# Peptides against a protein of PDB entry 6O8C: the designs that were tried, part 73

Target 1, 262 residues: chain A of PDB entry 6O8C
Amino acid sequence: VGLRYEKISLPKIHPRYDLDGDASMAKAVTGVVCYACRTASTLLLYQELMRKGVRWLVELVKDDYNETVHKKTEVVITLDFCIRNIEKTVKVYEKLMKVNLEAAELGEISDIHTKLLRLSSSQGTIESSLQDISSRLSPGGLLADTWAHQEGTHPRDRNVEKLQVLLNCITEIYYQFKKDKAERRLAYNEEQIHKFDKQKLYYHATKAMSHFSEECVRKYEAFKDKSEEWMRKMLHLRKQLLSLTNQCFDIEEEVSKYQDYT

## One batch from the design tools (peptide; made by RFdiffusion4, then SolubleMPNN)

Design b2_p15_5_s3 (from b2_p15_5, 6 letters changed)
Fold by OpenDDE base, seed 2:
Structure b2_p15_5_s3 (fold): chain B 262 residues (1-262), chain A 15 residues (1-15)
Amino acid sequence: as target 1 above (262 residues)
Amino acid sequence: ELEEIKEEADKWVLD
């Protein structure tokens, strides 16, 4: 779960003026920042895909919920009907017993009635569970997906574009340093420009790495952690719904055993 | 690590 990326750091930069060393350093810096830019793009893409997945899962679980509610309702209707029929039968037998008819049959029917009432009571627990699930899935609930829109990085942040601008600046200096290296020796003025550009390079690189770390990586990690937690809870919720559905089927099966008495 | 880089950057720019 989640993307793994290589931890990157800027190479050691020597303050000493060295045309060969500076060109090599600039090349390395360019590489690192380039990697950061690519990584930032990948991390962004991952998050966008995850957001789509989150929305999909929410809809799936809502469908499961609706199916469970439907099944529960069906069972309640069936059970209530069965109870009413048994109650009518009990009344008839009670009247017949006054005329010395078999008491044993009434006892059996009464026991069935008691069992059905117990099953009916269990429906209350299922209803309560469904209400809890509904509340959790509702807007503002514990399993709301609002976090997916808030956490992490977004295209509107333009992080990749910002990094690309810095990379372009760095790359330009790198190419200049390659030219400087080819000259073997610079005049005094050109040497001063080179030194100044080296400072700029370092500044841009540091800014890029800071931005990458703080605005890309850190936010991504927060998103990842939140998504993992939420996903686990959602999967558990789905299992709970399935369990409730199975309970409804079990009740329906029990009721079917007594239909001959209705 | 990043803080070290920032610190080094500041040092390097000022020198």
Scores: peptide ipSAE 0.023, ipTM 0.587, DockQ to the pose 0.094
Fold by OpenDDE base, seed 1:
Structure b2_p15_5_s3 (fold): chain B 262 residues (1-262), chain A 15 residues (1-15)
Amino acid sequence: as target 1 above (262 residues)
Amino acid sequence: ELEEIKEEADKWVLD
C-alpha cells in the first residue's frame, strides 16, 4: 500500500572554483530537484486519489450496513410472527390437554416455542453489534474519515509550484554554468559572478530538498500510515457486517423449519 | 539543453 519512491540526496557541492566540475554539479542538482518536483506531484496525486477512495469506501460500507439492517428487520418480523403463531398453538393444546391427554404434542410445541425465544434473544446481540457499527461510522466515530482531510499534502499547499520555482532558478544557473564551461576561462568579473551563482545554487537546492522532505515526504508518510490503519479497520468492519448478515440468514433458515407448525 | 536535464532527472525513478 502506498507509493514507493527513491530516497534522494543532493550531490556534494565543492567550494573549489572549477568550470567543468561546477557545470557537472549543477546538472546533477538540477536532475535531483527535478525528480523531487515530479515525485511531489505524484505523491500529491496519490493522496487525492486515496481521499476519493476513502469517501467511496465509506459510502460502500454504509450501504452494506443499511442492507444488513434491512435483513435483520425482516428476520425480526418473521420471527415475531412465528412466535405469535406458536403461542396460539400452545394455548390451544393446553386447553385440549385439560379435556384429552395430549401431553406429548404439547411438549413438542413448547420446545419449539423455547427455541424460537432463544433465537429472538440472539437478535438483541445482533442489534447491539449493529448499533456499535453505526456509532463507529457516524461523524466523530472511530472510523470517521476526517483524518483524510487533515493528514498529508493538499493542492492548496502549492508544494509542487514552490519546488518548481526553485527548480527554475537552479536550471537558469545550470545553463549559465554550461556557457561558462564552454568559455574555458572567465574574466575576473564573470568569475566572481560564477562564484556567487554557485552559492545561490546551493541555497536554492538546499531549500528545495528541505521543503521536499519536510513538507512533501513526511506528510505523505503520515497520510499513508493513517490510511493503512483506517483501511484495515474498515475492511474488518465489512467482515463483521457480513457475519451479522449470515447470522440473520441462519435465523431465518431455522425459523423456516417451524413454519409448518404455525 | 532541456533534453539533458530530462535525462539527468530520469536517473531517478520510483521504486
Scores: peptide ipSAE 0.077, ipTM 0.762, DockQ to the pose 0.026
Fold by OpenDDE base, seed 4:
Structure b2_p15_5_s3 (fold): chain B 262 residues (1-262), chain A 15 residues (1-15)
Amino acid sequence: as target 1 above (262 residues)
Amino acid sequence: ELEEIKEEADKWVLD
């Protein structure tokens, strides 16, 4: 999961003055740093899209939670009503038994009452589970999405722009080295300028690659790792919510079987 | 001039 990118490295820069070699090297460096710029941009875009996805998923799960809570509440009301009616019936039958009426019906009603109480207990477990889920989704909870806004790279970091500036500098030197190569031989002063430009190119390139690695790639990978972990947990939580909803439906269906007795 | 290049390179601190 995540974007795949190729590991890039700078070509070897020889200290020897060589117009042909230096032009070739500069071209290669330009290519590498250009790739870094594009990759950084792609990594940033991916993270931004993932942040949108995270927000979407949070809202989806919150909706699922609210629906589950609503369904649970509905079932609790229905169940409580049924229990109250059965309890009244039990009391009536108990009074009738004192007058020597048949006990068979009382046994059945009492059994239903016991079953309803068990269902009510199950609702308590569901409530506890929902509370746990709520706590996990709450701000500061284990499934909070604050990491998505903190981790990784952001447009405000301007990493791509910084790399682009360095790329521009490198590109200028490369074009100069192409010209130098075409001259085949440089005057002493031009040779010295070439050597200095080569050093500048080295510094720009090194800085670009360091920035790319430390500020783009590393942070992206950290974001990716956190996102994968978080997504897995969120999907699991969503499944838990669905399970709880289904349990509520099952309870409702079972209670409906006893409505004839109420 | 080399020192100037180094100095210029060092001015840009990575975030």
Scores: peptide ipSAE 0.019, ipTM 0.610, DockQ to the pose 0.057
Fold by OpenDDE base, seed 3:
Structure b2_p15_5_s3 (fold): chain B 262 residues (1-262), chain A 15 residues (1-15)
Amino acid sequence: as target 1 above (262 residues)
Amino acid sequence: ELEEIKEEADKWVLD
């Protein structure tokens, strides 16, 4: 799970004035920072797509929840209806028993009534479980998706743009160093400018890599970890919903066995 | 000079 990217590091920057070496170093630095820009963009895109996926999954699970609630309600109505009918039947047989008729059948019907009442009591457990699930999915609940909006990097952070600015500065220096290399020897003033630009290159590169590591990679990893945890919890919740649905079907099936007595 | 370089490197203004 997650995007794979190569660990990047800046090449070693030597303090020695060397036109050939400095040009080569600048090229390498440009490459590394360019990779950082592209990687940052990719990591951002991944997170944005994941956020969309998270929202979609939340809605899907809410739909599943509503379906389960509907099924539970249906079963409750059916069960209550069956109980009422059995109770009426019990009353009739009790009257008949007073005249010494159908005593054995009354015992059977009474047993069915008792079983139905037990099934009815189990509905309370299902209801409680559904309420728990609802609370977890509600705003501020344990499965709320607020983390997806808080964790990670966002387009508004403008990390890619910031890195691009630094890359542009580095690239300009690299091109100048290519020209300097072609000159083989620089005048004193030009040499001083070259040395100054080399320092600028170092600071731009260092800033870029620090920003990439601290603001892009680290936050991405935090987002990834949070998303994985959240996904595990959502999977478990879906399993719970399925279990509750199956329990409703089981109750419905059991009730159907007694409908012939009503 | 070093401080000036740092100051420049701290700029995030987009072109």
Scores: peptide ipSAE 0.020, ipTM 0.612, DockQ to the pose 0.074

Design b2_p15_5_s4 (from b2_p15_5, 9 letters changed)
Fold by OpenDDE base, seed 2:
Structure b2_p15_5_s4 (fold): chain B 262 residues (1-262), chain A 15 residues (1-15)
Amino acid sequence: as target 1 above (262 residues)
Amino acid sequence: DLEKIKEQADKVILD
């Protein structure tokens, strides 16, 4: 997932003085740098939206975590209550046996008690899992969202604006070259200016493309890769939370079967 | 149910 963009490159710039060729070249360069500027803007927007999404997802997962913890706590209380009641029942039956009264149900109650204790032991595993998840979500944890602020490009970098400045310079030269072409022949001084402007065009274009590649595209790709990795991990964590919640429900259901014996 | 059982047990022990 991510924005797809076309790989762009500058056209070949020939050193030879050619009014027609230079005008055509300048037009092409203008187009390329214009595309770079627009692309940089789009990439920036995407990243900003993703950052918002990341923050949203973090809060969502935290809510899921809290809900799961709450459910787990409820189950623990219910289970402990049930265990205590069964233990009281066992004691009563034991007293009956001491007075030579046979309690046929003692064995069954004892078995239920054993099962409940087993369920209680599983709570430790759930707790451990929740603690692990909490650790991962905590500040400095493996699923911290600090990367979203560090990776990629930001509005404060002013990358789009910098590219726009260069584009403006290039566009100005292009328009001049279009005029030069219309003249068909330039005087010596104008020819020298044209040659000089061609060098400037090359400089601006190269600077623009370097900036685009190094400060926009590269950083975007790094952000994209990191975001994808992080997103997968977060989704997996949500599944883990769901699993834990389901385990709690399963325990509640099983405990409910034994409530009639208390 | 537990209270009923307890009552029965108490009756047996006290009587």
Scores: peptide ipSAE 0.011, ipTM 0.404, DockQ to the pose 0.002
Fold by OpenDDE base, seed 3:
Structure b2_p15_5_s4 (fold): chain B 262 residues (1-262), chain A 15 residues (1-15)
Amino acid sequence: as target 1 above (262 residues)
Amino acid sequence: DLEKIKEQADKVILD
């Protein structure tokens, strides 16, 4: 998963003075750097969209967490209430036994009480799990989204603009080379200018491609990798929350079986 | 139910 782009490279630049060849080369260079500019822009946009997605997912998971906590609290209250009622029932039966009355249900009620206490003990595990999840989601936690603001490229870096400036310089030289080609032969001074411009073209092109590779592509790839890793962890965490919620429902269902005894 | 049990218990104890 990720944005696919073609690997680009600069064409070979021949040192020989050739008006036709130089014009063709300049055209090719212009095309490559133009592609780099567009690609850089696209990569930036992708990252910005991903950052929005990250923020959205964080909020979603926080909501899920809150819902799970709420459900857990509800179940705890219900369970505690049920336990208290069963305990009262047990006490009543114990009194009956003291007067030599048969209480056939006493054993069953006692067993229910024991089961409910076990369910209550499991709440501690759920609570611990929720606390762990909370800690992971908290600022500075393992699933904090701070990386999204640090990794990759940002609009403030002005990478696209920097590349565009270089592209403009290259394009200007290309157009001049087209004119030079049309002249077929240049005067000595014009020839020297052409040669200098060719050097400038090479310089700008190399600078552009280096910047593109190091500041755009590399950082994008790092962002992508980090994003994928983080996303997998977040989705797993969300599944854990759902599991905890289901456990709460299971406990609630189990408690409901004993409602007739309360 | 608990209330019924309590009622029965009370009756037996009072008798």
Scores: peptide ipSAE 0.011, ipTM 0.400, DockQ to the pose 0.002
Fold by OpenDDE base, seed 4:
Structure b2_p15_5_s4 (fold): chain B 262 residues (1-262), chain A 15 residues (1-15)
Amino acid sequence: as target 1 above (262 residues)
Amino acid sequence: DLEKIKEQADKVILD
């Protein structure tokens, strides 16, 4: 879930010279561009926080991976030890069978041996799964976080600052238009300046809104979409790791049942 | 348990 923002648009600008209308228009434009600046700043902050979150999650999942690998290794060692002991026991009983001793016990031990070998085989599947996960988390993998550094807006883009400059220009014109309105009538030269300023206002406003839309909002939305997709994949991967860990615990528990025979 | 089994096995082999 990303930040919600309202779609903003510039008010209609009338070409007619009207001191009251122009002041009102300028006020509205100032408000819109001001909102754009604040929104851009908020969107940037959100992305920066999300990037931190992404990095944190990557480290968390890597830790989970390492723990799973460690547990898997522990189980493999334990299982191999148990298998070796059972195999020694089987050999002893096989020798005893030559003199017709301990036939029933040999059968039981052989069955245990078979079960342990099956458990050992399952470790291969776990290993394969871990390798797949490792590949996905590796640099260049499907779950690499490189997108977080590439997508979206960044402080280095100076988008907020650029918008602020335009806002300052617009605000200045707005204040002048307030003064012009208060005069009720302007001299010819002042009227011409007013008209030129109105054109400048429009230019700055249009530039601001275009920049906001194309460089802030669009990129933010792209970042948001990528973030959501990546997050879902990462959470799924984490669940897979937990599942593998649990499988290791289950195997360990089962092996413990046969330790009395070793 | 393994040692007991081995002991038994050794006894059988010596007999």
Scores: peptide ipSAE 0.011, ipTM 0.406, DockQ to the pose 0.002
Fold by OpenDDE base, seed 1:
Structure b2_p15_5_s4 (fold): chain B 262 residues (1-262), chain A 15 residues (1-15)
Amino acid sequence: as target 1 above (262 residues)
Amino acid sequence: DLEKIKEQADKVILD
């Protein structure tokens, strides 16, 4: 889903000299750029939290993987042991047949042996799947989290601080325009200063909004998109691990049925 | 029970 924010735009700046209008405009500009600063900060925080979450999830999935591998190993050992025992049993029955003893159970034991061998062969598929998952989680793999460090905005970019500097300049002009408004009429020199400050206000505001859009919002959106895609893949991988674990349990349960012959 | 089966087999062979 990601963080929601409102689209902001600068108010229209009229070139006409108007003390009341200029004060109102300056107030509005201050508000917009202030919002941009706050939003930039929030977007940055969100990304930092997401990066932390990504790292956490990677470790969690690695733990899940290790547990699955452990379970698989346990099942392989148990299955191999069972197969060896059944093979010994088969040999004993075959020996009995050589001495002309009835071994009606030989067929059953042989069938069990065949089933166990089939289960053993399925372990190869599980192993292959685990190896695939391991490869995907490995450095440079398809599920590497290097993007989380590369994409988006970072504290070192100092975007919030840069915007704050511009906001401070804008705010100072706004306060001056508020004073100018209160005077109702300015002397010629003061009027000229007012006009110049209005131009400065415009440039500061434009610079702030451009920086906000290009260096904050755009990069955030890119980060968000990549994070969503990556997260979906990671969650799917966890489901795969769970499935493999369940397969191991199923095999173990099946093997346990034949342990009476050991 | 593998041990039981082996025991039976051994007895038959020795007889």
Scores: peptide ipSAE 0.011, ipTM 0.402, DockQ to the pose 0.002

Design b2_p15_7_s1 (from b2_p15_7, 7 letters changed)
Fold by OpenDDE base, seed 1:
Structure b2_p15_7_s1 (fold): chain B 262 residues (1-262), chain A 15 residues (1-15)
Amino acid sequence: as target 1 above (262 residues)
Amino acid sequence: DIIDEEEVKKFMEEL
């Protein structure tokens, strides 16, 4: 999970005045900062897509929860109906046994009643599990998606645009250094301008790389780590819901075996 | 890590 990016570093900037070396260095710096701009854009896009995916998964799990609650409710109604019918039958047999010795049939019906009451107690455990799940999915719960809005980078931060401005300044200096190289030798005033532009290039490049590392990469990694943890918890919760649904079906099947006695 | 000259060249061709 997550985008793979290469860790980039600036080339060494030599303090020596060298028209060929300075043009080559400026070209390399331009390439590095260009990569940083593209990577920052890609990392931002990934996070925006993940935020959409998180919202989608929350709604999906809420739907799974509602379906499980619905199924549980149906089983409770059916089970309660069967229990009431068996209790009526038990009362009839208890009255008949006072008149005619039908002890064996009463024993069988009483055993069915005991089994149904055990199934009813299991519904209490399912209910408690569903309440726990509901609490975790609730606003402020352990599976709240608020982190997805807080963590990482956002379009409003304008990180890509800030890097692009620095890239434009660097690229302009690179094109000038390419011209300076073609002249082979500069006049004194042009040489001084070249030296100043080299210092500006270094400043812009360092600023770009610091911004990229601290404001793009670091925040992305924090978002990624939180997203992976949250996703694992959500998938586990979904499996728990499926298990609870299956338990409801198992209870319904057992109850159906006793409906012929009611 | 020094960025590979070939990678830098590729990015400059895409500018």
Scores: peptide ipSAE 0.017, ipTM 0.617, DockQ to the pose 0.028
Fold by OpenDDE base, seed 2:
Structure b2_p15_7_s1 (fold): chain B 262 residues (1-262), chain A 15 residues (1-15)
Amino acid sequence: as target 1 above (262 residues)
Amino acid sequence: DIIDEEEVKKFMEEL
């Protein structure tokens, strides 16, 4: 998961004054910084889409949690009702046993009561698991999505716009170097301007590449890694919720077998 | 004619 981008580097800048070489170099630099600008925009878009996906998944898992809690509550009510009815029946049969009547039936009902109490004990484990899940999903919990707002790059950082400004400056110098190349030879003053513009080109290019690497790529990779880890944990938690729901259904089915005794 | 690396460094430091 994640966008793949090519590792880019600036071309070698020759210190020698050469109108043909300098125009070719400036063209290559323009291409590299243009790629960086486009890549930065794509990386930003990906992160914004992922933030939407994170929010969506949080709400989905909260819904799954609420459904599981609801089902657990239903099963607890049904189970407690069944236990209370069996306990009443046990008390009646215990009175009859004092007269040596119906010992076999009391044994069966007592076994059912024991099984229901075991099922009731398993509800405590389900409750504890749901509480753990709730704590993890809560604000400040281990699965909080606060990182999605902190990590990576944001539209407010204006990284794409900053790179575009530098690209515009580089492109302007490149077009001048194309004109200089067409002249084949510059007068002394124009040659000095060309040399100075070559220094500016280097400055803008270096600044663009540093900004791209540090403020776009590095932050994107940190966001990507954190998002992948968080997504894996959330998907595991969702599977845990489904398992707990299935356990509630299994208990409900087992309780239904004993309803004829209530 | 070679661009003076020291002049480039100075320019970079001034910016």
Scores: peptide ipSAE 0.016, ipTM 0.556, DockQ to the pose 0.359
Fold by OpenDDE base, seed 3:
Structure b2_p15_7_s1 (fold): chain B 262 residues (1-262), chain A 15 residues (1-15)
Amino acid sequence: as target 1 above (262 residues)
Amino acid sequence: DIIDEEEVKKFMEEL
């Protein structure tokens, strides 16, 4: 899970004035910072796509929750109806027994009533589990997606644009160093400019790499780790919902066996 | 941890 990117570092910048070496170094620096710009853009895109995916998954799980609540409610209604009918039947048989009529079935019906009451008690456990799930999905809950809006890098941070500005400055110096190389020898004033531009190149390159590492890569890794943790929790929650749904079906099936006695 | 010269060349060709 996550994008693979190569760990990059700046080439060694030699302090020696060398037109051939300085042009080659500037070319390499331009390549490294260009890679950083592209990587930062890709990492940003990944995070934006993941944020969309997170929102989608939250809505999907909310739908699954609502379906489970609906099924639970249906089973409760059916079970309560069955209990009420069995209770009426028990009362009829108790009256018949008082009039010396056959009471052989009263024991069986009373046992069914006891089983139905146990099934009814299990509904409280399902309800408490659904309430827990609801609390976890609620705003401020443990599975809230607020982290997806806080963690990582965002388009508003303008990291790609900031890196691009630095890349433009570096590229300009590289093109000048390519011209300087073609001259083979510079006048004293031009040599001093070249030396100053080499210092600027180093400054811009270092600034770009620091920004890339600290503001792009580090924040992306934090977002990735948090997303993986959240996804594991959401998967577990979906399994819990499925388990609760299956428990509702199991109860409904058990109740159906006793409907012939009502 | 330094980009290979060929990789740098490829990125420069894409500029």
Scores: peptide ipSAE 0.017, ipTM 0.624, DockQ to the pose 0.028
Fold by OpenDDE base, seed 4:
Structure b2_p15_7_s1 (fold): chain B 262 residues (1-262), chain A 15 residues (1-15)
Amino acid sequence: as target 1 above (262 residues)
Amino acid sequence: DIIDEEEVKKFMEEL
């Protein structure tokens, strides 16, 4: 999902001296470069908003991570306590069996012990998954947000201001060409000035369009592509964290069923 | 006869 902009191109500039044609051309050029300025501003704003969104999402995912780690730690403590109690019980029953006491209860307690050890093993897998997630979120990790500050266009680049300067020059020439058109015929010196201004207008317009394409659009597209990829990965990682949290809750619930035996 | 960008650039460099 990104801003749609129309591909803009400069109108054909005819070399022929034509006061009506040149005024019309200059008007069209002014319109195109004006659109480029507005578009560049919009593209910049979008990127600044996305950078804020990226920072927000990073903090949100860090909070989700910390909550998951906390919950995992709580469950580990509970499991370790339950396992230690069951192991004591198993040792007591093993001693009682040596004295010919009933073995039926030992089988159940041993089964519970085996289940708790499996749950403890699952916690090891959760820990490994959390470590992987932490590594990905860490500075220099695959999900680092450093790209958001490096890629694209920034207010400091002054791209909109640079385009606006060129637009001002073009607009000035357009207003002169509008006056020249109203005169219907220029003196030789004024005609030469008009021809020079037409070349300047073309130069400014070409420079504006090149700057817009190379410094605004291209960098925006690169930022957009990176942002879309990163966002997809972050949303997937967030889902992984939620899954791990749910696994911790499921383990806690299962352990609670065995606490009645401890 | 489209004004060539290179021709305009040359002209602006000569000004």
Scores: peptide ipSAE 0.017, ipTM 0.534, DockQ to the pose 0.211

